# Ledger of designs, part 89: peptides against a protein of PDB entry 9IZ0

Target 1, 345 residues: chain A of PDB entry 9IZ0
Amino acid sequence: ITCLGSNGHTYKQLVKGGNDDLRQDAVMEQVFEQVNGFLRSYRKTSQRNLSMRTYKVIPLALKTGVIEWVQDTIPLGEYLDSAHKVYHPKEWSLSTCRKLIAEKQMEDLETRLKVYDLVCRHYRPVFRHFFLESYADPVQWFTTQTNYARSTAVASVLGHVLGLGDRHGQNILIDKTSGEVIHIDLGIAFEQGKKLPVPECVPFRLTRDVVDGMGITGVEGVFRRCMEFTLETLRREEDSLLSVLEVLRYDPLFSWLISPLRRMKKQKMQLENFNQPESGNITTDASRDPKIQRNNVSGESEAERAILKVRQKLSSTLSVEASVGELIRIAQDPSYLALMFCGWS

## One batch from the design tools (peptide; aimed at target 1 H168 V198)

Design b2_p30_7_s2 (made by RFdiffusion4, then SolubleMPNN; from b2_p30_7, 17 letters changed)
Fold by OpenDDE base, seed 3:
Structure b2_p30_7_s2 (fold): chain B 345 residues (1-345), chain A 30 residues (1-30)
Amino acid sequence: as target 1 above (345 residues)
Amino acid sequence: LEKLEELEKKRREEAEKNKKFLEEKLKEFE
């Protein structure tokens, strides 16, 4: 739908219907607005205008709502696929890379690492070119690349702390005007992504292309420092953040459990992105439902566990610098990236 | 193909401008 704003601008809105519960997205956006309050109150983060970019989610009914269409955005994965075809036309296609990773998904870690390395050698990073192409003015280029590194740092800390999963190139938008990242489809939070058949092993997405977008300093510039300041702010505001999450514990509209339908849909999207449409009847032999031991973990017990995990991640046992250093190391570790659906870009 | 080459050329020219600017900006911080 298109809405006319009071400012005379037209805003495109996505009406989402069907099987997706937008209440989870709306709740996570509210958590981000509270965190943005903390980032504005703390000198080190406010001086850098650090924020999680949010979008408006209005849940209208069960499984229906209106999502703000973020104007002037592109999905990271859409840009990367197009840019790789331009800059590296002799390298492997994204489909070839996906196929090779998929064919070896059930192999041992050593074999998967060899395949990941092979894919990486035949699919080079290109995301630096987004900034180079989009901004003719050098000041605008530097500003937008800085905004990208800052917003990615905030999103990375929040993604780790809140256990956001399924952070692939199609659910990360790039704002073409500011260079900032916008995380969409927040349906997997509080480490629920670790319960997927392909578990997310990284704390946040820090693939080679995500790093290439930071420019020549990579992670060792604006990104690392902004992660440190963000984590320092969240540690300072731990009680405030936990109080916000405790309200969600008792929210009957928030599901601390991934719905079986959403799990199946995410599984299908993970599998369909590997399968070329060969016309093979996927006889969904419903009989090999892996006995999901529905450990009848009550939603309350998962909420309590999630809050305890957030508290654990905000622990001051390690310095901010040591904690950020370890997170960056893990997020870039080939041993984890080789296990992902798309860890090479 | 020509449109891709022209886009690649523009992208490369813009890349080289931005690289020069980065090098100049880095020198201002040294």
Scores: peptide ipSAE 0.005, ipTM 0.338, DockQ to the pose 0.015
OpenDDE base, seeds 1, 2, 4, 5: peptide ipSAE 0.000, 0.000, 0.000, 0.000; ipTM 0.292, 0.249, 0.249, 0.298

Design b2_p30_7_s3 (made by RFdiffusion4, then SolubleMPNN; from b2_p30_7, 19 letters changed)
Fold by OpenDDE base, seed 5:
Structure b2_p30_7_s3 (fold): chain B 345 residues (1-345), chain A 30 residues (1-30)
Amino acid sequence: as target 1 above (345 residues)
Amino acid sequence: LKKLEELEERRRKKREEARRFLEEKKKEFE
């Protein structure tokens, strides 16, 4: 829809209907706005204009709402798929890579690492080309690449602390004007991504293409330093952040658990992304759902566990530099990335 | 198919612009 604002400006908005609980997205956007307040108040982060990019979410009803249409964005995964075809037309298709990883999903770690390495050799990073293609002026190129590294650092720290899941390339938008990342579909939070059929084992998305977009310095420049300043700010404001999360504990509309329906929908979407017409009938026998002991843990006990995990992630037991160093290491570790649905790109 | 061809042609042009720019910048450092 297109709305005329009271200021006379025309805004495009997406009416999202179907099965997405936009209330969870709206709550996470409110948490991001509070965190952006902390980032603006702290000298080390404010001097760098560090922020989590937000978008307006207005929930209207169960599974219906209005999302601000972020103009001039592209999904990271859409860019990467189409760029890979242009720059590496002799390499494997994304569908071929997905199929090979899926065929080995039940194998041992050694076999999965071998297949992951093979896929990585036949699917090389291309995301550096986004900045080179989009910005012919060197100052714009450098500024936009710097903005990308900064925004990715903020999103990586905040995504780890809040335990944001489902961070696939379609849930990460790139702003084509600023180079900043915009995270969407925020309904998997507080480590509920570990309860997906393919568990998320990384703290945030730091795949080869995410790193390739940072330029020649990779993680060892603007990205690492901005992660450190962001984590230092969040540790300083721990009590303020926890107080914001405690308000959500008493929100009867907020779900600290992934709904069985949302889990099934994400599972089906993963399977449908395999059932593109070139991939033969993988009969996933749905009968081997491991009996996740549904301990009837009250929603309150899950909220308390989630808040406790946030507190643990903000612990000052390790230096900021040591904590960021370990997060970067784990997020890039092939032993974790080989376990992911799409860890190679 | 037409949208893919248009995207490929836009990318080809942008890659040629970026290459020329990088070649000019290399000459400024040599």
Scores: peptide ipSAE 0.026, ipTM 0.429, DockQ to the pose 0.016
OpenDDE base, seeds 1, 2, 3, 4: peptide ipSAE 0.021, 0.023, 0.022, 0.024; ipTM 0.572, 0.576, 0.550, 0.539

Design b2_p30_7_s4 (made by RFdiffusion4, then SolubleMPNN; from b2_p30_7, 18 letters changed)
Fold by OpenDDE base, seed 4:
Structure b2_p30_7_s4 (fold): chain B 345 residues (1-345), chain A 30 residues (1-30)
Amino acid sequence: as target 1 above (345 residues)
Amino acid sequence: LELLEKLEEERKKKAEENEKFLKEALEKAA
């Protein structure tokens, strides 16, 4: 829809109706605004304009709301699919890569690593071309690539600390003007991505294409340093961040757990992305809902466990540099990426 | 199909032109 603001400006807005709980997105955006406050208050992060890019989410009801249409954006996955066809037209299709990973999903790690390596050799990174195509001026190119590396660093630290899941290429937007990343669909948080049918095992998305967008230095330089400054800020503001999360403990409408419906939708989407549209009427007999033993873990005990995990991730036991180094290592580890739905791009 | 191929060629050409321009600009700034 297009809304006329009280200021006389027209704003495009996406009305999302149906089955997505936009309230979780709105709450996570509020957490990001608080974190952006901490990043603005600390000299090392403020001097670099480090922030998590936010967007306005107005929940209208439990399953409906208005999302701000972020102008001049493209989904990372949409760009990568289009760019890969242009720059590597003789390589494997995204569909072929997905199929091969799916066919081996139940195999051992060694087999999955061999398939992942094979897919990686037949589907090369292209995301560097986004900056080369978009910005002819060297200053603008360098600025936008720097903004990309900075925003990705902030999003990576926050994504790890808050345990953001479902970070696939359609849930990461690129701002074509600034080069910054915008994370959308925030309804999988506090490590609930580990409960997906394909468990998320990386701390954040740092695939080969995400790294290729950082240019010649890759993760070394702007990205690593901005992760370090962001983590240093969050460690200093640990009590403030935990206090913000404690407020959510008492929000009766905030779900610390992935909803069974959202899990089933993700399962269906994963299965549909693996199956070519063979017109087979799979009558999914809805009868065997596995009674997930709702161990009567009070919603309070789930919130407390989530907050405890955030505190553990902010621990000063390791240096900031050592902690960031380990996070970058794990996020790029083929042994984890080979287990992901799309770890190659 | 022809429109997609044309858009892909225009995109590739623009990337090559920008890469060349960036290289020449970096060589002049050094």
Scores: peptide ipSAE 0.037, ipTM 0.504, DockQ to the pose 0.016
OpenDDE base, seeds 1, 2, 3, 5: peptide ipSAE 0.022, 0.000, 0.000, 0.000; ipTM 0.424, 0.220, 0.299, 0.207

Design b2_p30_8 (made by RFdiffusion4)
Pose (drawn by RFdiffusion4):
Structure b2_p30_8 (pose): chain A 304 residues (1-257, 299-345), chain P 30 residues (1-30)
Amino acid sequence: ITCLGSNGHTYKQLVKGGNDDLRQDAVMEQVFEQVNGFLRSYRKTSQRNLSMRTYKVIPLALKTGVIEWVQDTIPLGEYLDSAHKVYHPKEWSLSTCRKLIAEKQMEDLETRLKVYDLVCRHYRPVFRHFFLESYADPVQWFTTQTNYARSTAVASVLGHVLGLGDRHGQNILIDKTSGEVIHIDLGIAFEQGKKLPVPECVPFRLTRDVVDGMGITGVEGVFRRCMEFTLETLRREEDSLLSVLEVLRYDPLFSWLGESEAERAILKVRQKLSSTLSVEASVGELIRIAQDPSYLALMFCGWS
Amino acid sequence: EVIEEALEEFEEALELFGEEEIEEFVEARE
């Protein structure tokens, strides 16, 4: 539902009747805003202008809340389905991949990796072409690319820290003229998903297409640097963060999918921010664990 | 280690939920 504005600007409101965890999304957005404040009050984490982008959430009811449909965007999942066909029509479709992996479900590890390797060899990455031929001449394109890389890196590091759940393309919106990513529908949090009926391996969203969209350079450069600066900044302001997560713990609103998984979840948050391992080594291990095909094969259908 | 854990969780899921419920879950997720 799109309305005009007194200043003359239209605002789009996405109202949902489905039982999306909009209250959890709201409190997560509050945490994200406070993180943006942390990144604001620092030298390195603000020269890059890095921020975990927040979209305003106004949940009138958990089942029937209303959120701000962000200014003109194309969701990642709804995108690169058309781009896949247009750019690579000869290669296999999503139908062959999907249920072929469906045949993979009951197979062993080697079979799962083999079939995944085959399908991934068939479907070459295509998202790299969105930033080309869409935005503008090269300066704006590069600004948008670095904005996407920074925003996705920060969102991913924060999601790994807070154990964010679903990370399909259907839950990712790319801005367009700016390039900052907006994660949507973050209902599953505090390590909720891996432990699904169907298990997962990847801690944060990192497919082949996503790393192809970061540029010619994969996730080694601006992405890693932004991730590691985010990790160090979050560690330096760790006390305030755990304070925020504690106040989340003691209220019965945040979903942590007497004693609760929230305690163990924040303990894991502390471990993830623990200074025992160097931050650079932590970022390296995170990139490896999110990029390796062995982990990616077991994730779920698609996710090429 | 993480892959082994994922396999163990899948085997446990089969014991708890069975193949039909896992298939239904996969379809619902799609």

Design b2_p30_8_s1 (made by RFdiffusion4, then SolubleMPNN; from b2_p30_8, 16 letters changed)
Fold by OpenDDE base, seed 4:
Structure b2_p30_8_s1 (fold): chain B 345 residues (1-345), chain A 30 residues (1-30)
Amino acid sequence: as target 1 above (345 residues)
Amino acid sequence: SIIEEALKRWEENLKKYGKEEILKELEKRL
């Protein structure tokens, strides 16, 4: 839809209906705005204009709302699929790579590592080309690549601390003007991604293509330093951040747990992305309700566990440098990436 | 800004050190 603003300007808005609870997205965007306040108040982050890019979410009802249409964006996964066909036309298709990983999903780690390595050799990174193609001016090219590395660093730290899940290439937008990343579909938070049918094993998305966009230094330049400054800021503001999350504990609109419907939707999407559409009547015998043992963990007990886990991630037991170094190592580890739905790109 | 100062240093030194070595050094300083 197009809305007329009180300033006389027209704004495009996306009306989202269906199975997605936009209330969780709206709450997470509010948390990001508070964190952006902390990043603006601290010299090391403020001097670099470090922020989590936000978008406006207006929840209207259960599963319905209005999302700000972020103009001049592209999903990372859409760019990567198109660019890979251009730059590597003799390599494997994304569908071939997905199929091979899926066929080995139930196998041991050694077998999954072998197929992941094979896929990686036949599907090379291309995301560097986004900056080279989009920005003819060297100053704009370097500025936008720097903005990408900075925004990815903020999103990586914040995504780890808040336990953001479902960070696939369609849930990460690239702003074509600034080079910044915009994270969307925030309804999987506080490590609920570990409860998906394909569990998330990495702290944030740091795949080969995500690194390829950082330029010549990869993770060892702007990205690492901006992660360190972001984590230093969040550790300094721990009590302030925990106080913001405690307010959400009492928000009746916020769900600390992944909804059964969202889990089933993700399960179906993960299965459908593995099966080519053979028209086989899979009678989904809906009768196997997995007995999710209703451990009567009150919503309060899940909120308390989530807040405790955030506090643990902000622990000063390790230096900022050591903590960031370990996060970067884990996020790039083939032993974790081989377990993911799409860890190669 | 910190970027503008880095870019200015890049432009001033581009002929002397080459693009890639300057970029590596700038990315370590940004």
Scores: peptide ipSAE 0.198, ipTM 0.720, DockQ to the pose 0.011
OpenDDE base, seeds 1, 2, 3, 5: peptide ipSAE 0.184, 0.048, 0.052, 0.026; ipTM 0.676, 0.573, 0.588, 0.478

Design b2_p30_8_s2 (made by RFdiffusion4, then SolubleMPNN; from b2_p30_8, 17 letters changed)
Fold by OpenDDE base, seed 5:
Structure b2_p30_8_s2 (fold): chain B 345 residues (1-345), chain A 30 residues (1-30)
Amino acid sequence: as target 1 above (345 residues)
Amino acid sequence: SIIEEALKRYEENLKKYGEEELKKKLEELL
């Protein structure tokens, strides 16, 4: 819908209805606004204008709400699919790569690594071209690429600490004006991504195309330093962040668990992205939900476990540099990326 | 292109000043 604001400007709004609980997205955006307060208060982060990009979410009912339409954005995955066809027209299609990874999903790690490496050789990174195409001025090019690396660093630290899941290329928007990343669909948090049919094994998305967008320095320099300053800020504000999360522990409307409906919807979307529309009535009997024993873990025990994991991720047992170094290593490790739905791009 | 020439100058400056000094100069310009 389009709404007329009190200022006389028209704003596009997305009305989301049916199956998505927008309350979790609204709560995560409030947590990001608090973290942005910490980033503005700390000299090392404020001097670099470090922030998590936010958007307004207004829940109207249990499964209905209004989302702010983020103008002048493109989904990362939409750009990458388009750009890959332009720059590498002789390489494999995204559908071919997805098919080969899916065919080996039940195989051993060695077989999955071989297929991942094969896919990587036939699907090269292209995300550098976003900045080269969009910004003809060298200063604008460098500024927007720097803003991309900075915003990706903040989102990577926050995504790890809060255990954000479902960080695929359609849930990461690129702002075409600033180069900043905007994370959407925040309905998988506190490591509930590990409960997906394809478990998320990486702390955040740091695929070859995500790195290619950082330019010739890759993860080294702006990205690494901004991760370090962000983690240093979150460690300093640990008690403040944990206090915000403890308020959510007592919110009866907040779900610390992925809803079975949202899990099934994501499972269907993952499967439908493999099914080309061949008109076959394959009633894939949804009965093969692996009986993950519904341990009747009270929502309170899951909240306590989630908060404990956040505290553990903010631990000063390792230096900021050592912690960031290990996170970057794991996020780029082929042994984890080969296990993802789309770890090659 | 102007971009390839800017990238080449950046690579030449990276070789000449080292990555850290170039990053510092770029952080002073931005």
Scores: peptide ipSAE 0.019, ipTM 0.463, DockQ to the pose 0.012
OpenDDE base, seeds 1, 2, 3, 4: peptide ipSAE 0.020, 0.018, 0.016, 0.016; ipTM 0.424, 0.448, 0.428, 0.422; seed 1 fails the geometry check

Design b2_p30_8_s3 (made by RFdiffusion4, then SolubleMPNN; from b2_p30_8, 14 letters changed)
Fold by OpenDDE base, seed 1:
Structure b2_p30_8_s3 (fold): chain B 345 residues (1-345), chain A 30 residues (1-30)
Amino acid sequence: as target 1 above (345 residues)
Amino acid sequence: DVIKEALERWEENLKKYGEEKIREFLEKKL
C-alpha cells in the first residue's frame, strides 16, 4: 500500500498477513533504536555515524502488520546471483553449488570441507563490483564502500550479541544510495538459529562476498575498528541494554523460542530448493515427530537464559580487540562456513 | 523502577511509529 504521511511525503508500506509474527521484528527494531542512542552518545562511534539501519514495523495482530518499504534497496543475494552470472559466466550456478552442499549435508566435516572448497573455486566473490558499478566518482565509491564496512560492522556486533539468526542474502538489503546494510526478517533471535535444521554455527554473516564488498583491506581497517568501537560501546551500556531486554521478559506475547511452525516452514523452504520435480509421492508420514518432550521450561526461564547469554557476550574477560579478533576468525572459519546452508557467498 | 521506565520508554517508542494513525487508516479503508 502507499500512504500519505502527515509531512506530505508518500510512503510505500508492505502489508504482511499470514503465519509470520511481526512482533519479533518490531521488538528487535526497538532494541536497535536504543542501541543507536548509545552509539550516538560515545565519541568513537558518533564521529563515524555508526548506526544500525532500522525500518518501521507495526504489528497489528499476532500474525499481521505493516512494514516500511525501504526504497532504493536490493537484497544482497539478488545482487550476488546477478553479478556472478555477469562476471563469471563460466562458473557454476548458485543452484549447482546449493545441490552439491546439500548432497553432502549428512557427511563428515572433512567431506563437507572438500565440497565447500570445490564450490568456492567454482563460485568466486563478486560483491566488490557493486561499488565499482554503482559509483563512477572515486569519492562516492570510497564513501559508499566505507559506509558498507561500517554498517556491516555494527550489524555483525549486534547480530552476535542479540544472537540474530537466518542471516541469508535475502534477509540483508543493500541501500543503493548509501551502501549501508539493512537487516530484515528479525524473527530468529537469541541463538534460536542453532535450532534450525541446518544449525547456524557463525556469530554473523562474514562470507567471502560480504568481505569482498569491504574492498582491498577486507576485514582489516574500517570493519575491524568499527566492530571494536561498537562492542566497546555495548559493553559500557551493558546495564542499559540488559534493562531494555528485561522488559521483554514480562511481555507475554514475546516468543523467546522459535515456533515449531516457523521451524517447519524454514525446513520446507530449505528442502524445496533441493527437490527437482521428480513425481515421487513422498508420503511424509508425519507420525514420526520425535516426542518433543515439552519440558515446560517456563517462557520466563528461556527469557532469563537469553539475557544471561547476552551478558556473557558483553563480558570484559577478554579485551575488545581480542573478542572482535576471535569473532572475525570464527565468522570466516571454513570449518563453520562449510556447515552452513550458503557459507560460500 | 528501571524496568518500569524501560517499559514506558518502549511503549512511547511504539507510539512514535504512529500505530494508532495506521490502525485508523486501515480501519477507514477496510
Scores: peptide ipSAE 0.000, ipTM 0.260, DockQ to the pose 0.017
OpenDDE base, seeds 2, 3, 4, 5: peptide ipSAE 0.000, 0.000, 0.000, 0.000; ipTM 0.298, 0.311, 0.293, 0.255

Design b2_p30_8_s4 (made by RFdiffusion4, then SolubleMPNN; from b2_p30_8, 15 letters changed)
Fold by OpenDDE base, seed 4:
Structure b2_p30_8_s4 (fold): chain B 345 residues (1-345), chain A 30 residues (1-30)
Amino acid sequence: as target 1 above (345 residues)
Amino acid sequence: DIIKEAEKRREENLKKFGEEEIRKFLEERL
């Protein structure tokens, strides 16, 4: 839809109808705006204009809302699929890579590592080409690549601390003007990604293509340093951040748990992305598994565990540099990436 | 064509700034 603002400007908006509750996205965007306040107040982060890119979400009803149309964006996964076909036309298709990873999903770690390595050799990184294609002016090229590394660093720290899940290439937008990342579909938070059919084992998305976009320095320089400054700010503002999350504990509209419907939808999407479109009607009878033990953990006890886990991630037991170094190592570790749905790109 | 134009822009950017000035420019913005 297009809305006329009170200022006389026209704004495009996306009306999302479907199965996803936009209330979680709206709440997480509010948390990001509060964190952006902390990043603006701290000298080391404010001098670098570090922020999580946000967008306006207006929930209207269960599974319906209006999302701000972010102009001049592209999904990372859409760019990567297109660019890979252009730059590496003799390499494997994304569908071939997905199929091979899927066929080995139930195998041991050694077998999964061998298949991951094989896929990596036949599907090389291309995301550096985004900056080379989009920016003819060298100053714009360096500025946008710097903005990408900075925004990815902020999103990586926040994604780890808040336990953001479902960070696939369609849920990460690239702003074509600034080079900044915009994270969308925020309904999997507080480590609920570990409860997906393919459990998320990395703290944030730092795949080979995410690193290739950082340019010659890769994760070293701008990205690492901006992660350090962001984590230092969040550790300083721990009590303020925990106070913001405590407000959400009492929000009756916020779900600390992944909904069974969202889990089933993600399960179907994970299975359908493995099956070519030719086989009909698997009526998966929703009647066969009531044995997820109803541990009567009140929604309050889940919120308390989530807040405790955020506090643990902000612990000063390790230096900022050591903590960031460990996060960067784990996020790039083949032993974790081989377990992911799409850890190679 | 797009690849050659992107490679040409990469070579032009590398000739204008060199890999070392690119590194310094990134390091100064840390």
Scores: peptide ipSAE 0.020, ipTM 0.437, DockQ to the pose 0.013
OpenDDE base, seeds 1, 2, 3, 5: peptide ipSAE 0.020, 0.008, 0.022, 0.019; ipTM 0.433, 0.280, 0.510, 0.449; seeds 1, 3 fail the geometry check

